Peptides against a protein of PDB entry 3PBP. Designs and how they scored, part 52

Target 1, 203 residues: chain A of PDB entry 3PBP
Amino acid sequence: LNEKDLNLILNKSLVMYESLDSTTDVIVKRNVIKQLQFVSKLHENWNSRFGKVDIQKEYRLAKVQGPFTINPFPGELYDYTATNIATILIDNGQNEIVCVSFDDGSLILLFKDLEMSMSWDVDNYVYNNSLVLIERVKLQREIKSLITLPEQLGKLYVISDNIIQQVNFMSWASTLSKCINESDLNPLAGLKFESKLEDIATI
Target 2, 203 residues: chain A of PDB entry 3PBP as posed
Amino acid sequence: LNEKDLNLILNKSLVMYESLDSTTDVIVKRNVIKQLQFVSKLHENWNSRFGKVDIQKEYRLAKVQGPFTINPFPGELYDYTATNIATILIDNGQNEIVCVSFDDGSLILLFKDLEMSMSWDVDNYVYNNSLVLIERVKLQREIKSLITLPEQLGKLYVISDNIIQQVNFMSWASTLSKSINESDLNPLAGLKFESKLEDIATI

## One batch from the design tools (peptide; aimed at target 1 N95 I180)

Design b2_p26_5_s2 (made by RFdiffusion4, then SolubleMPNN; from b2_p26_5, 11 letters changed)
Fold by OpenDDE base, seed 5:
Structure b2_p26_5_s2 (fold): chain B 203 residues (1-203), chain A 26 residues (1-26)
Amino acid sequence: as target 1 above (203 residues)
Amino acid sequence: SIKKQLETKKKIGEFLTERMTKELLE
């Protein structure tokens, strides 16, 4: 965690806090408030010289929120098990695509449309835990691992059997990034969400 | 702004959900 990341988290936490209103669930309110309190404390105690923060023990009890939901979920994958997960940056900001592989050889590319807070006082806290399905790529082989290179935006390397394949989704991810950055959804109209698959090497 | 970006992401999510749902039902 660096100062830039901390500032971003703080800003996101503030936005979440500001979104609270009379219609918000009480549990969500409490959780968001706790999140903001924690992040604010981190920011307050941030020592830029050493890149360190003193954290009170009480805040260390926070946990990662429970499992994600994928919407919509392909019916064909109900009988299969997720095997790998990777996160791929699509721009120089913090926009990213989540990829999950399944034991049928499928890859699903997912979009995080909602911000998630940590889970605090409530067990099994679930809020904004959905991921949106963008694309399914069928490789029809056993996927051993997923590799990403930070310097390569919108590219995922898939290792299966003795082959390394590259999944390149910048054809649509560049547009997606633009939509986010410019706050304009118009470019999404007519956009095809089809990634390019290429064999890179035999191992 | 971060707020605007988050709102945009939410709208994108809604758009994508609708589109993909339609595709899966076809």
Scores: peptide ipSAE 0.586, ipTM 0.940, DockQ to the pose 0.918
OpenDDE base, seeds 1, 2, 3, 4: peptide ipSAE 0.586, 0.586, 0.584, 0.585; ipTM 0.941, 0.940, 0.940, 0.941

Design b2_p26_5_s3 (made by RFdiffusion4, then SolubleMPNN; from b2_p26_5, 10 letters changed)
Fold by OpenDDE base, seed 1:
Structure b2_p26_5_s3 (fold): chain B 203 residues (1-203), chain A 26 residues (1-26)
Amino acid sequence: as target 1 above (203 residues)
Amino acid sequence: SVKSQLETKQQIGKFLTEKMTKKLLS
C-alpha cells in the first residue's frame, strides 16, 4: 500500500458515501460511514517517508466484508471444491480479473462489478462481494498453483504436476479495461470472451 | 471519474451476467 493506493481507496469510499440516500438501509449506511472515517483516518496518519500508518485500536476490529458471491455459477461446479485463487491485472490502472480454480481442473475468470467493503458491525452486517462469471476454462488437470507476473497483463500461469500452461485473456480484457476507464460499454457488444491457452513448459 | 468507473463496473456486471446466463442455458 502506498499513498496513491490510499487515495484511490479514499475516493472510492467517498463515492460509496455519496451514493447513500434516505432509502438506504441503516446498517449499510452506518458501515459505509465508518469505512469512510477509517480510510480518512488512515490518510491523515500516513507517513509517506516510511510508508506507514498509525491505526487506531478501535478500527482493528473491522474485517473484509462478507463472502464472495459468484453469479452465474456453473452448475457443474457445485460438486467441486475451489483450490486456488489469483488476481490478474489487466491494465496499469488497477483493473483486475479474479481467477478461481477447482479440483475438476476448471478455471473460472471473474469480474468484480462491486467494490469490496469492510464490515464494521461484527454482529449485524453481512455484504456479499459480487463476482461475475466471464469465462470457464476446462483444463482437466490437477491444478497445483496459479501464478501471475505483474509485468504481464492479462496472463495467468497454471501449474500442474507435469506442465505449465498460460491463459491469456487480453483479447477481451483490453476491451474491458477500455470500457471501464472510458465509462463506455459500447465496445462490449459482440466481444468474444475466449481466452487463449498455451503450453509453456513441461516439468 | 472514480464515480463513473464504479457505475460502469456495475453495468458491465449486469451485461456479463446476462450474457453468461444465456450461455449456460444453451
Scores: peptide ipSAE 0.610, ipTM 0.940, DockQ to the pose 0.931
OpenDDE base, seeds 2, 3, 4, 5: peptide ipSAE 0.590, 0.588, 0.608, 0.591; ipTM 0.945, 0.944, 0.938, 0.944

Design b2_p26_6 (made by RFdiffusion4)
Pose (drawn by RFdiffusion4):
Structure b2_p26_6 (pose): chain A 203 residues (1-203), chain P 26 residues (1-26)
Amino acid sequence: as target 2 above (203 residues)
Amino acid sequence: EEHNEFIKEKIKPKVEFTKKVQEKAE
């Protein structure tokens, strides 16, 4: 955990602690407070020279959160099954797109709009487990796998049956991160959220 | 137009949250 990232989760934790009010669900309040306490303890034991911190076994037992809401979910896909999931980096600030494959050779590019709180005990804990659909890409080919290269932002390799295609969504993803970082929604108006699809090779 | 309005409404919480995080980084 480098210094930049350590401070990022600390500040996110502080923003949520302040975001607490009385209508806030008791279970959620508990987790937010626990998250702040935990992130603070990490900050106290962080070794700056190695950029690492030890984590006791107690804090590693966590229960799954979900299911995430996928809004708006495409109606056709209720007849199909999700195949793969991939994470694609948009910028240099941990902003990402979640990609999911389906039987119909389709791809949904998702964005997480709500900040999750950490949770260890709570069963079936859902809270800000929210994803939003940005785009759907139908390749009409059997998608065997999804691959990413850390060196290339906003690009995803999709291995179909005899083709390796590259879905390139930096056309709109670059603007998306700018608005997130500049807190200005206006550039999103009018932007067509269409990714450049490109055949890389025959396999 | 409808898609862009939807995206802006849904990105808004992320944008506002990120702004608050940047204020804490100062």

Design b2_p26_6_s1 (made by RFdiffusion4, then SolubleMPNN; from b2_p26_6, 10 letters changed)
Fold by OpenDDE base, seed 1:
Structure b2_p26_6_s1 (fold): chain B 203 residues (1-203), chain A 26 residues (1-26)
Amino acid sequence: as target 1 above (203 residues)
Amino acid sequence: SSRNEFLIEKLKPKVEFNKKVKEKLK
């Protein structure tokens, strides 16, 4: 965590705090307030011996962890079970795609549509753990594992019994990333959300 | 198209959130 990251977290925490109102759940209020208090304290002590407080655990809890909500959830997948989950960076910032595989051989590509908060008081508490469905890819194979390479943005490797396949979604993810970063969603209106599937190797 | 519109609507709150954050960073 560097100063830039800390400032970002602080400002996110402030925005979350300012969004609280009478309709907000008490647990949510408490969690958001604690986050703000904690981050503010870290910010105040950034150049002190206390400025090096490890917030990795708390920050990690703001990452996608089950259970989460998917909208819309494909009706065809109601009868199937999720088998693997992976996150794939799509830019050098914070934007990433969440991929979930199912035992029917489907992959769903998801994006976080809400800003999450850190967990503080409640075990497994995750605020705004919401994802939006972008694409469903039907591989029709038993998916053994999902692999990502840190230097390859927007690429997912799917390992099945006899083949490694690459799913490349940068054709649309680059636009999505830009839209989010620039706070302009207009380019999404005409965007085709279709990933490229390529066989990499037989195994 | 309807799917794209749905996505856009879903992402509006996030974009709004990000805008507020950016304003605070100025």
Scores: peptide ipSAE 0.544, ipTM 0.927, DockQ to the pose 0.818
OpenDDE base, seeds 2, 3, 4, 5: peptide ipSAE 0.543, 0.542, 0.541, 0.543; ipTM 0.929, 0.928, 0.928, 0.928; seeds 2, 5 fail the geometry check

Design b2_p26_6_s2 (made by RFdiffusion4, then SolubleMPNN; from b2_p26_6, 11 letters changed)
Fold by OpenDDE base, seed 4:
Structure b2_p26_6_s2 (fold): chain B 203 residues (1-203), chain A 26 residues (1-26)
Amino acid sequence: as target 1 above (203 residues)
Amino acid sequence: SERNKFLIEKVKPKVEFNKKVKKLQE
């Protein structure tokens, strides 16, 4: 974590905080506030030796949110189990795609449409846990692992028993990234969300 | 397509969120 990253996290937390209003669930408010407090303290004590210990203790109290929801969830996958999860960066601005594999050999590419806070107080805290289905890729293979390379944007490597395959979704992710960064959604209207699958190596 | 429309609607909040974040970064 560097200063730039910390600032980004802080700003995100601030925006989340500012989005709170009288209609916001109390539990949500509490979590967002605690997150902001934590990040703020972290920011203030970034160069403080003593502050680090306290910050670490507080960090231990934070938990990752519970289950995610996928919208829409492919009906065909109801009977299958998720096997792997990966996050792939699509730009240098922290936009990313989430990929989940299933035991039927399917990959789903997902967009995180809402910003999530950590769980700080309540067990099984769930808020803004939605993931938007962009594409389903059927590999019809047993997927052993998913690998991403930070220097390779919009690329996912899928390892199965005998083959490494690359899923490249920059054909649409570049446009998505641009839309987000430039605040222009028009290019999405005619966009095809079809990834390219390529065999990289036989193993 | 209807799918594209759906996705656009889902991306809108992200765009707005991102705008706010960027504003704070200035």
Scores: peptide ipSAE 0.597, ipTM 0.943, DockQ to the pose 0.892
OpenDDE base, seeds 1, 2, 3, 5: peptide ipSAE 0.593, 0.598, 0.595, 0.596; ipTM 0.943, 0.944, 0.943, 0.944; seeds 2, 3 fail the geometry check

Design b2_p26_6_s3 (made by RFdiffusion4, then SolubleMPNN; from b2_p26_6, 11 letters changed)
Fold by OpenDDE base, seed 2:
Structure b2_p26_6_s3 (fold): chain B 203 residues (1-203), chain A 26 residues (1-26)
Amino acid sequence: as target 1 above (203 residues)
Amino acid sequence: SSRNEFLIKKVKPKVEFNKKVKEKQK
């Protein structure tokens, strides 16, 4: 964590706070406020020399939100079990794609469309927990593991019993990244969300 | 396509959110 990251987190928390209105659930309001308070305090206590911050013990109880929803969820996958999960960076601005594998050999590439807060004093807090299905890739093999390399944007390595395959989705992820970063949705029109699959090695 | 329209609809909130964040960073 550096100053730039901290500022980003603070600004995100501020925007979340400012998005609250009369229609927002009371529990959500409370949770967002607590997050903002925590991040603000963190920012105030930031020691740039040592990269240390004094944090109250109460804030250490914050947890990542639990269950997510996938929209649309492929009906064919209802009978299958998720086996692996990976997060792949698509740019240097913290935009990422979530990948989940299933025991039918499918990969789903997911986009987090909404900003989530941490869970604080409410058990099983769930809000803005949606993931958007971008693409389903059918490998038709048993997937053992998913590997990502931080220096390789938009690339996922899939390890099966006898093969390592690369899934490259920069064909569409670069455009998605650009749209997000430049605040322009126009390039999404007509874009094909099809990843490239390549065999890397036989094992 | 209908799929693209769906995705655009879903990405739009993220775009708007990030735009607001960038405004805060100025």
Scores: peptide ipSAE 0.583, ipTM 0.940, DockQ to the pose 0.938
OpenDDE base, seeds 1, 3, 4, 5: peptide ipSAE 0.579, 0.579, 0.582, 0.581; ipTM 0.939, 0.939, 0.940, 0.940; seeds 3, 5 fail the geometry check

Design b2_p26_6_s4 (made by RFdiffusion4, then SolubleMPNN; from b2_p26_6, 11 letters changed)
Fold by OpenDDE base, seed 5:
Structure b2_p26_6_s4 (fold): chain B 203 residues (1-203), chain A 26 residues (1-26)
Amino acid sequence: as target 1 above (203 residues)
Amino acid sequence: SERNEFLIKKVKPKVEFNEKVKKKQE
């Protein structure tokens, strides 16, 4: 964690806080406030000289949310089990695609449409836990592992029996990234969400 | 397409959120 990242987290937490209104669920309010308090304290205690922060013990109890929802969920996958998960950056602004593999050889590429907070003091806290289905890629092979490379945006390497394949989704992810960053959704209207699959190596 | 419209609808909140975050960073 660096200062830039901390500032970003703080700003995100502030925006979440400012989005609260009279219609917001009390549990959500409390959770968002708790997160903001934590991040604020973290920021206040930031030692820029050493790049470290002292965290109060009481704030270390935050947990990740779960479960997540996928919309729409492919009906064909209801009978199959997820095997691997990976997160792939699509730009330098922290936009990313989540990929989940299934034991039928399918990959689903997902977009996180809503900003999630951590869970703080409520068991099984769930809010803004949705993922949007962008694309399903059918490999029809057993997927053993998913690998990403930080220097390669919008690329996923899939390891199966005797083969490494690359899934490249920058054909649409670049447009998605631009739309998000430039606040223009028009280019999405005619966009095809089809990734490129290429064999890279035989194992 | 209907799918594209759906995706646009889902991406819109993210765009709005990011705009607010950017303003905070100024």
Scores: peptide ipSAE 0.596, ipTM 0.944, DockQ to the pose 0.912
OpenDDE base, seeds 1, 2, 3, 4: peptide ipSAE 0.593, 0.595, 0.595, 0.596; ipTM 0.943, 0.944, 0.944, 0.943; seed 3 fails the geometry check

Design b2_p26_7 (made by RFdiffusion4)
Pose (drawn by RFdiffusion4):
Structure b2_p26_7 (pose): chain A 203 residues (1-203), chain P 26 residues (1-26)
Amino acid sequence: as target 2 above (203 residues)
Amino acid sequence: DESVEPADEDVIKEAVKNKADFTSKL
C-alpha cells in the first residue's frame, strides 16, 4: 500500500463512520466500526519506506458479500449465462468499470455507486452491494475471453472466435471520472454512453 | 450486427450522484 492509497481507504472509512446514525442496521454499524478500527491499525503499522504493511491471519478470513444488485438488469439476458468478468480502470484514483460477458455475445458495462463496508463474519451480507448498468454492447460473436492492459485506461480487449476487438469507452468514461472528482453531475447530461468498437485483428 | 445500447440516463446520473456525494466528503 502506498501513502496515497493508505490515506484513501482511511478517509473513506472515516466518512462512513460519520455517516452512522441510529436507524443504521446493527450488523452494518458493527462492520463500519470494525473497518475503521482495522484501517486505523493498518495506518499504525504501515512501513512508509517499503509502502507495505503486515496483515495477521485473523483479518484475512472474510465471508463473501452478495449478490450484487445489477440495476437496471437487461431483460433479454435472463435467458443467457454470464461468462467472464473484467475490471477496467477509468482514471488514476481507483475509479473502475466492471465488465461482464454473456452467452448471447453481449457485454454489460457496470458502475459501483455505493461504498461497500468491509465484512468478515456476516453470512449473506449485502449492503451497498450495488452496481448500475451504464451500457450494453452486443458483439453477436462468441466471446471466449476478456483482457486488459494496465497501460491503457478505459479500453478492453474482447477475444471472440476469430477476432480480437477493442471496446473503447473513454468517450464517456473520461467525463464520468471528471464529474466524480469534481462533484459536478452536469457534464453527464446529454453524453451518449456508446463505446467505440474496433476490430484489432483476425485470430 | 453489432450494437451499443446506452442505459437510462436518469439512473446513471443518480448513481454518479451517489458516488460523487460520497467522494466529496473525502

Design b2_p26_7_s1 (made by RFdiffusion4, then SolubleMPNN; from b2_p26_7, 11 letters changed)
Fold by OpenDDE base, seed 4:
Structure b2_p26_7_s1 (fold): chain B 203 residues (1-203), chain A 26 residues (1-26)
Amino acid sequence: as target 1 above (203 residues)
Amino acid sequence: SMEVIPGDEKVVLEAVGKKADFNSKL
C-alpha cells in the first residue's frame, strides 16, 4: 500500500459515504461510515516515509464482503462448480475484470459496476455485491489455474492439463476502460464482447 | 476450440454507466 492507493481508497470511501441518503438501509449506512472512519484514520496516521500505518485493533476485524452474485447468472452453469478466480487489470487505473472458471471448462468474465465496501459491522454483510456478466468463454477442458501478469492488461492465462492458453479481451476491454474513464458510453455501441484465445505453450 | 457467448449488452452498458458515474466523482 502506498500513499496513492490510500488516497484512492479514501476517495472511494468518501464517494460511497456521499451516496448515502435517508432511504439507505441503516446497516449499509453504518457499514459505509465505519469504512470511511477506518480509512480516514489510516490516512491520518499514514507515514509516507516508512509506509506504515497504525491500525486500531477493532478495525482489523473487518472482512471482505461476501458472498457475491452474478447478474445474470448463466443458467447453464447452475449445475457446475466454480474452480478458480482471477482479477485482470484492463488499464493503468483501477478498472478490472473478474474472471471465474467452472468445472465445465467455462470462463465467465465479470464486471464490478458498483463499489463494494468491506464488512465492518455485520457478519455476512452484503451490499452492492453483484457482478455483471460480460462474456462466457467455453474452453471445453478442465481449468486447473488462472494466471495474470500485472504488466499485461486484459490478458488471462489459463492452465489446463497439457496447455497454457491466453485469453485476450482487450478487443472490448480497451473500449470499456475508455468509456468508464471518459464517462462516454457511445464507443460501446455495437461493440462485441468476444475475447480471443491463443495457445501459448504445451505443458 | 472455444465458444464465446457475450453477455447482455444492455446490462453491460448500464453497468459501465454506473461505474463511469462513480468514477467521475473521484
Scores: peptide ipSAE 0.530, ipTM 0.933, DockQ to the pose 0.849
OpenDDE base, seeds 1, 2, 3, 5: peptide ipSAE 0.525, 0.519, 0.524, 0.526; ipTM 0.932, 0.931, 0.932, 0.932

Design b2_p26_7_s2 (made by RFdiffusion4, then SolubleMPNN; from b2_p26_7, 9 letters changed)
Fold by OpenDDE base, seed 1:
Parts: C-alpha cells; sequence; structure tokens
Structure b2_p26_7_s2 (fold): chain B 203 residues (1-203), chain A 26 residues (1-26)
C-alpha cells in the first residue's frame, strides 16, 4: 500500500458514500459510513516516510465480503464445483477480469461491475457482490492451476493434463478497458467476447 | 479442443456502464 493506493481507496469510499440515499438499506449505509470513516482516519494517520498507519482498535474487526454471485450463472455449471480463481489485470490501472475454473474443465471470465465495501459490524454482510459473466471457455480437461503474470495483461496460463495453455482475452479486454476509462460504450457494439487459446508447453 | 460461449452482451454492456460511471466520479 502506497499513498496513491490509499488516495484511490479514499476516493472510492467517498463515491460509495455519495451514492447513499433514502432508499439505501440501513445496514448498507452503516457499512459504507464505517468504511469511509476508517479510510479517512487511515489517510489522516498515514506516514508516507515509513509506510505506517496507526489503526484504531474498533476498525480491526472488519471482514471481507462473500460469497459472490455470478450474473447470469451458467446453468450448465450449477452442479459443478469451482476449483481455482485468478485475477487478471487488463490495463495499468485497476481494471481486471476474474477467472474461475470448474471441475468440468470450464473457465468463466467475469467482470466486477460494482464496488464493494467491507463488512464492519454486521455478520453475513452482502452488498454489490455480483460478478458479470463475459465468457465461458470449455477446455474439457482437469484444470490444476491458474497462473497470471503481472507484466502480461489479459493473459491467463492454465495448467491441465500436463499442458500449459495460454488464454488471451486482450482482443476484447482492451476495448473493455478503453470503454471504462473513457466512459464511452460505443466500442462495445459488435464486440465479440472470444478469447484465444494457445498451447505453450507440455510438462 | 476449445469451445467458447459468450455471456449476455446486454448484461456486459450494462456492467461496463456501471463501472465507467463509478470511475468517472473518482
Amino acid sequence: as target 1 above (203 residues)
Amino acid sequence: SMSVIPGDEKVVIEAVKKKADFNSKL
């Protein structure tokens, strides 16, 4: 965590706070407010020289949200079990794709459309926990591991049946990134969400 | 062998819209 990251977290927390209205659930309001309070305190107490922050006792009780939902959930995967998860950067910002593998040999490529807060004082807090299905890639083999390389945007390495395969989704992810960053959705028209698969090595 | 099944285009577009709208406020 650096100062830039902290500023971004603060800004995200502010935007979430500003999204609250009279129709927002009380539990959601409480969590968003507590997050903003925590991040604000963190920012105030940030020592850039040492990369240290003094954290008040009450804020140490925060929990990560879960589980996630997938929209739409592919009906064919309902009876299958998720085996691996990976996050793949698609630009030098914070746009990323989430990949989940299943025991049928499927990969799903997912997009996080909503910003989430942590759970601060409520058990089983769930809000904005949906992921959007972009693509399903069926490999028809046992997926043992998912590997990403930070320097390789939009690339996922899949280890299965003694083969390393590369899934490259930059054909659509570059457009997606551009649309997000420029707030222009026009390039999405007619975009095909079709990844490229390449065999890299046998192991 | 590989088969590709795309998600719902409308759902993806709406998701990107939401993210873009959020990011524009940062």
Scores: peptide ipSAE 0.533, ipTM 0.928, DockQ to the pose 0.841
OpenDDE base, seeds 2, 3, 4, 5: peptide ipSAE 0.533, 0.531, 0.533, 0.533; ipTM 0.928, 0.927, 0.927, 0.928

Design b2_p26_7_s3 (made by RFdiffusion4, then SolubleMPNN; from b2_p26_7, 9 letters changed)
Fold by OpenDDE base, seed 1:
Structure b2_p26_7_s3 (fold): chain B 203 residues (1-203), chain A 26 residues (1-26)
Amino acid sequence: as target 1 above (203 residues)
Amino acid sequence: SMSVIPGDEKVVLEAVKKKADFYSKL
């Protein structure tokens, strides 16, 4: 975590706070406010030794949010179990794809559409936990591991029993990233969400 | 062999819109 990252987190927390209105659930309001207060204090005390100690106490009270929802969840996968998860960067910013593998040999590529806060003094807090299904890839093999390389944007390596395969989704992810960063959805028109599969090695 | 099944295009578009809108405020 550096100053730039902290500023981004602060700005995200501010935007979340500004999204609150009279119709927002009270629990959500409370969590968003506490998130903003924590991040603001963290920002204020970034260079303070004393501030760092106090921040640690408050951070211990925060919990990670979960579970996530997938929209739409593929009906065929209801009877199968998730086996691996990976996060793949699609640009040098904050845009990423979440990949989940299943024991039927399927991969689902997911997009996080909303920003989340930590849970503050609320058990089982769930808000903005949606993931959107972009693509399902059926490999029809047992998936042992998912590997990503930070220097390789939009690439996922899938390790099975006897093969390493590369899933490359930059064909659509580059456009997706651009649309998000430029706030222009026009390039998405007619875009096909079809990844490329390549065999890398037999093992 | 590989089979690809796309998600719902409308759902994806709306998701991207939400994220784009959020980031535009940063």
Scores: peptide ipSAE 0.454, ipTM 0.910, DockQ to the pose 0.850
OpenDDE base, seeds 2, 3, 4, 5: peptide ipSAE 0.450, 0.444, 0.446, 0.444; ipTM 0.905, 0.902, 0.904, 0.903

Design b2_p26_7_s4 (made by RFdiffusion4, then SolubleMPNN; from b2_p26_7, 10 letters changed)
Fold by OpenDDE base, seed 4:
Structure b2_p26_7_s4 (fold): chain B 203 residues (1-203), chain A 26 residues (1-26)
Amino acid sequence: as target 1 above (203 residues)
Amino acid sequence: SMSVIPADEEVVLQAVGKKADFNSKL
């Protein structure tokens, strides 16, 4: 964690806080406020020279939000189990795609359209926990692992029993990233969310 | 064999819009 990252987290937390209104659920309000308080304290106590923050024990109890939902969930996957998860950066910012593999050999590429807070106050806190389906890739193989390389944007390596395959979704992810960053959705018109698969190596 | 099934473009468009809106406030 660096100062830039901390600032971004703070800004996100602020935006989340500012999105609260009279109609927002009390639990959500409380959770977002606690997150903002935590991040603010972190920011205040941030020693840029040492990268150290004194964190009160109470805030260390924060958990990653879960469970997550996928919308729309592919009906064909109802009978299958998720096996792996990976996060793939699509730009040098913070835009990322989440990939989940299933035991049928499917990959789903997911987009996080809503910012999620940590869970601070309530067990099993769930809010804005939906991921949007962008693409499903059927590999028809047992997926053993998913590997990402930070320097390789929009690429996922899928390891199966006998092969390493690269899923490259930069064909659409570059446009997606641009649209997000520029707040212009026009480039998405007519864009096909179809990844390229390449066999990299046999193992 | 591989099969690629893209999602609904409108759904993605809406999702990207939400994210873009959020990010614009950052």
Scores: peptide ipSAE 0.488, ipTM 0.905, DockQ to the pose 0.878
OpenDDE base, seeds 1, 2, 3, 5: peptide ipSAE 0.485, 0.487, 0.482, 0.484; ipTM 0.905, 0.905, 0.904, 0.905

Design b2_p26_8 (made by RFdiffusion4)
Pose (drawn by RFdiffusion4):
Structure b2_p26_8 (pose): chain A 203 residues (1-203), chain P 26 residues (1-26)
Amino acid sequence: as target 2 above (203 residues)
Amino acid sequence: EEEELMETIKTAVKRKAEFMKKVQEK
């Protein structure tokens, strides 16, 4: 955990602690407070020279959160099954797109709009477990796998049956991160959220 | 449908942008 990232989760934790009011669900309030306490403890034991911190076994037992809401979910896909999931980096600030494969050779590019709180005990804990559909890409080929190279932002390799295709969504993803970082929604108006599809090779 | 999708995207990005603005203030 480098210094930049350590401070990022600390500040995110502080923003949520302040975001607490009385209507806030008791279970959620508990987790947000626990998250702040935990992230603060990390900050206290963080070894700056190694950029690392030890984590006791107690804090590593966490229960799953979900299911995530996928909004708006495409109606056709209710007849199909999800195959793979991938994470693609958009910028240098941990902003990402979640990609999901389906039986129909389709791809949904998703964005997480709500900040999650950490949770350890709560069963079936859902809260800000929210994903939003940005785009859907139908390759009409059997998608065998998804691959990413850390060196290339906003690009995803999709291995179909005899093709390796590259879905390139930096056309709109670059603008998306700018608005997130500049807190200005206007550049999104009019942007067509279409990814450049490209055949890389025959396999 | 496209208009609803664009509204959803703008709303989602707005939520993330407002949250990140508070983080930058820290």

Design b2_p26_8_s1 (made by RFdiffusion4, then SolubleMPNN; from b2_p26_8, 16 letters changed)
Fold by OpenDDE base, seed 5:
Structure b2_p26_8_s1 (fold): chain B 203 residues (1-203), chain A 26 residues (1-26)
Amino acid sequence: as target 1 above (203 residues)
Amino acid sequence: DKEEQEKIILDAVGKKAAFQAKVKKL
């Protein structure tokens, strides 16, 4: 963790705190407050006592994990089991797409509408359980694994029994990123959420 | 319903955009 990353976490924590109201769940309130307190202390003492604090564990718990709600959930997938999950960055601003694979060979690309907090009260605490369905990609193959490369934005590698395929969703994710970063939603109008699938290697 | 899905996406992106805008102002 560097100073820039810490500042970002602090600012996120502040905004999350400011978003708390009378309707916010008590557990959520508590976690957001604890996060802000921790990050604030870390920031105040960054070059001193707290500069060497490893927050990887807490940060990892702020990643997408179950249970979560998908809106809308594809009815066809109710009888299928999720097999893999991956998170793919779409920009340097930490905007990301979540991908879940199913045993029918489907991939769903999902977007988080809310920021997640670190876990403070319980293990595997998830602040935001809401995910929005963007796209379903049907591979019709048994998906063994999902691989992402940090340097490759908007790309997911899917490994099946005999092939490695790349799913590239930058065709729409670039627009999505722009909309988020510029606070202008107009470019989303008429946008096609269709990823490109490419065979990379036969195995 | 495609229109409903588009609305859901729009709302989600809007929420994220608003959040990031607040973060950037800090």
Scores: peptide ipSAE 0.554, ipTM 0.937, DockQ to the pose 0.875
OpenDDE base, seeds 1, 2, 3, 4: peptide ipSAE 0.553, 0.553, 0.550, 0.552; ipTM 0.937, 0.937, 0.936, 0.937

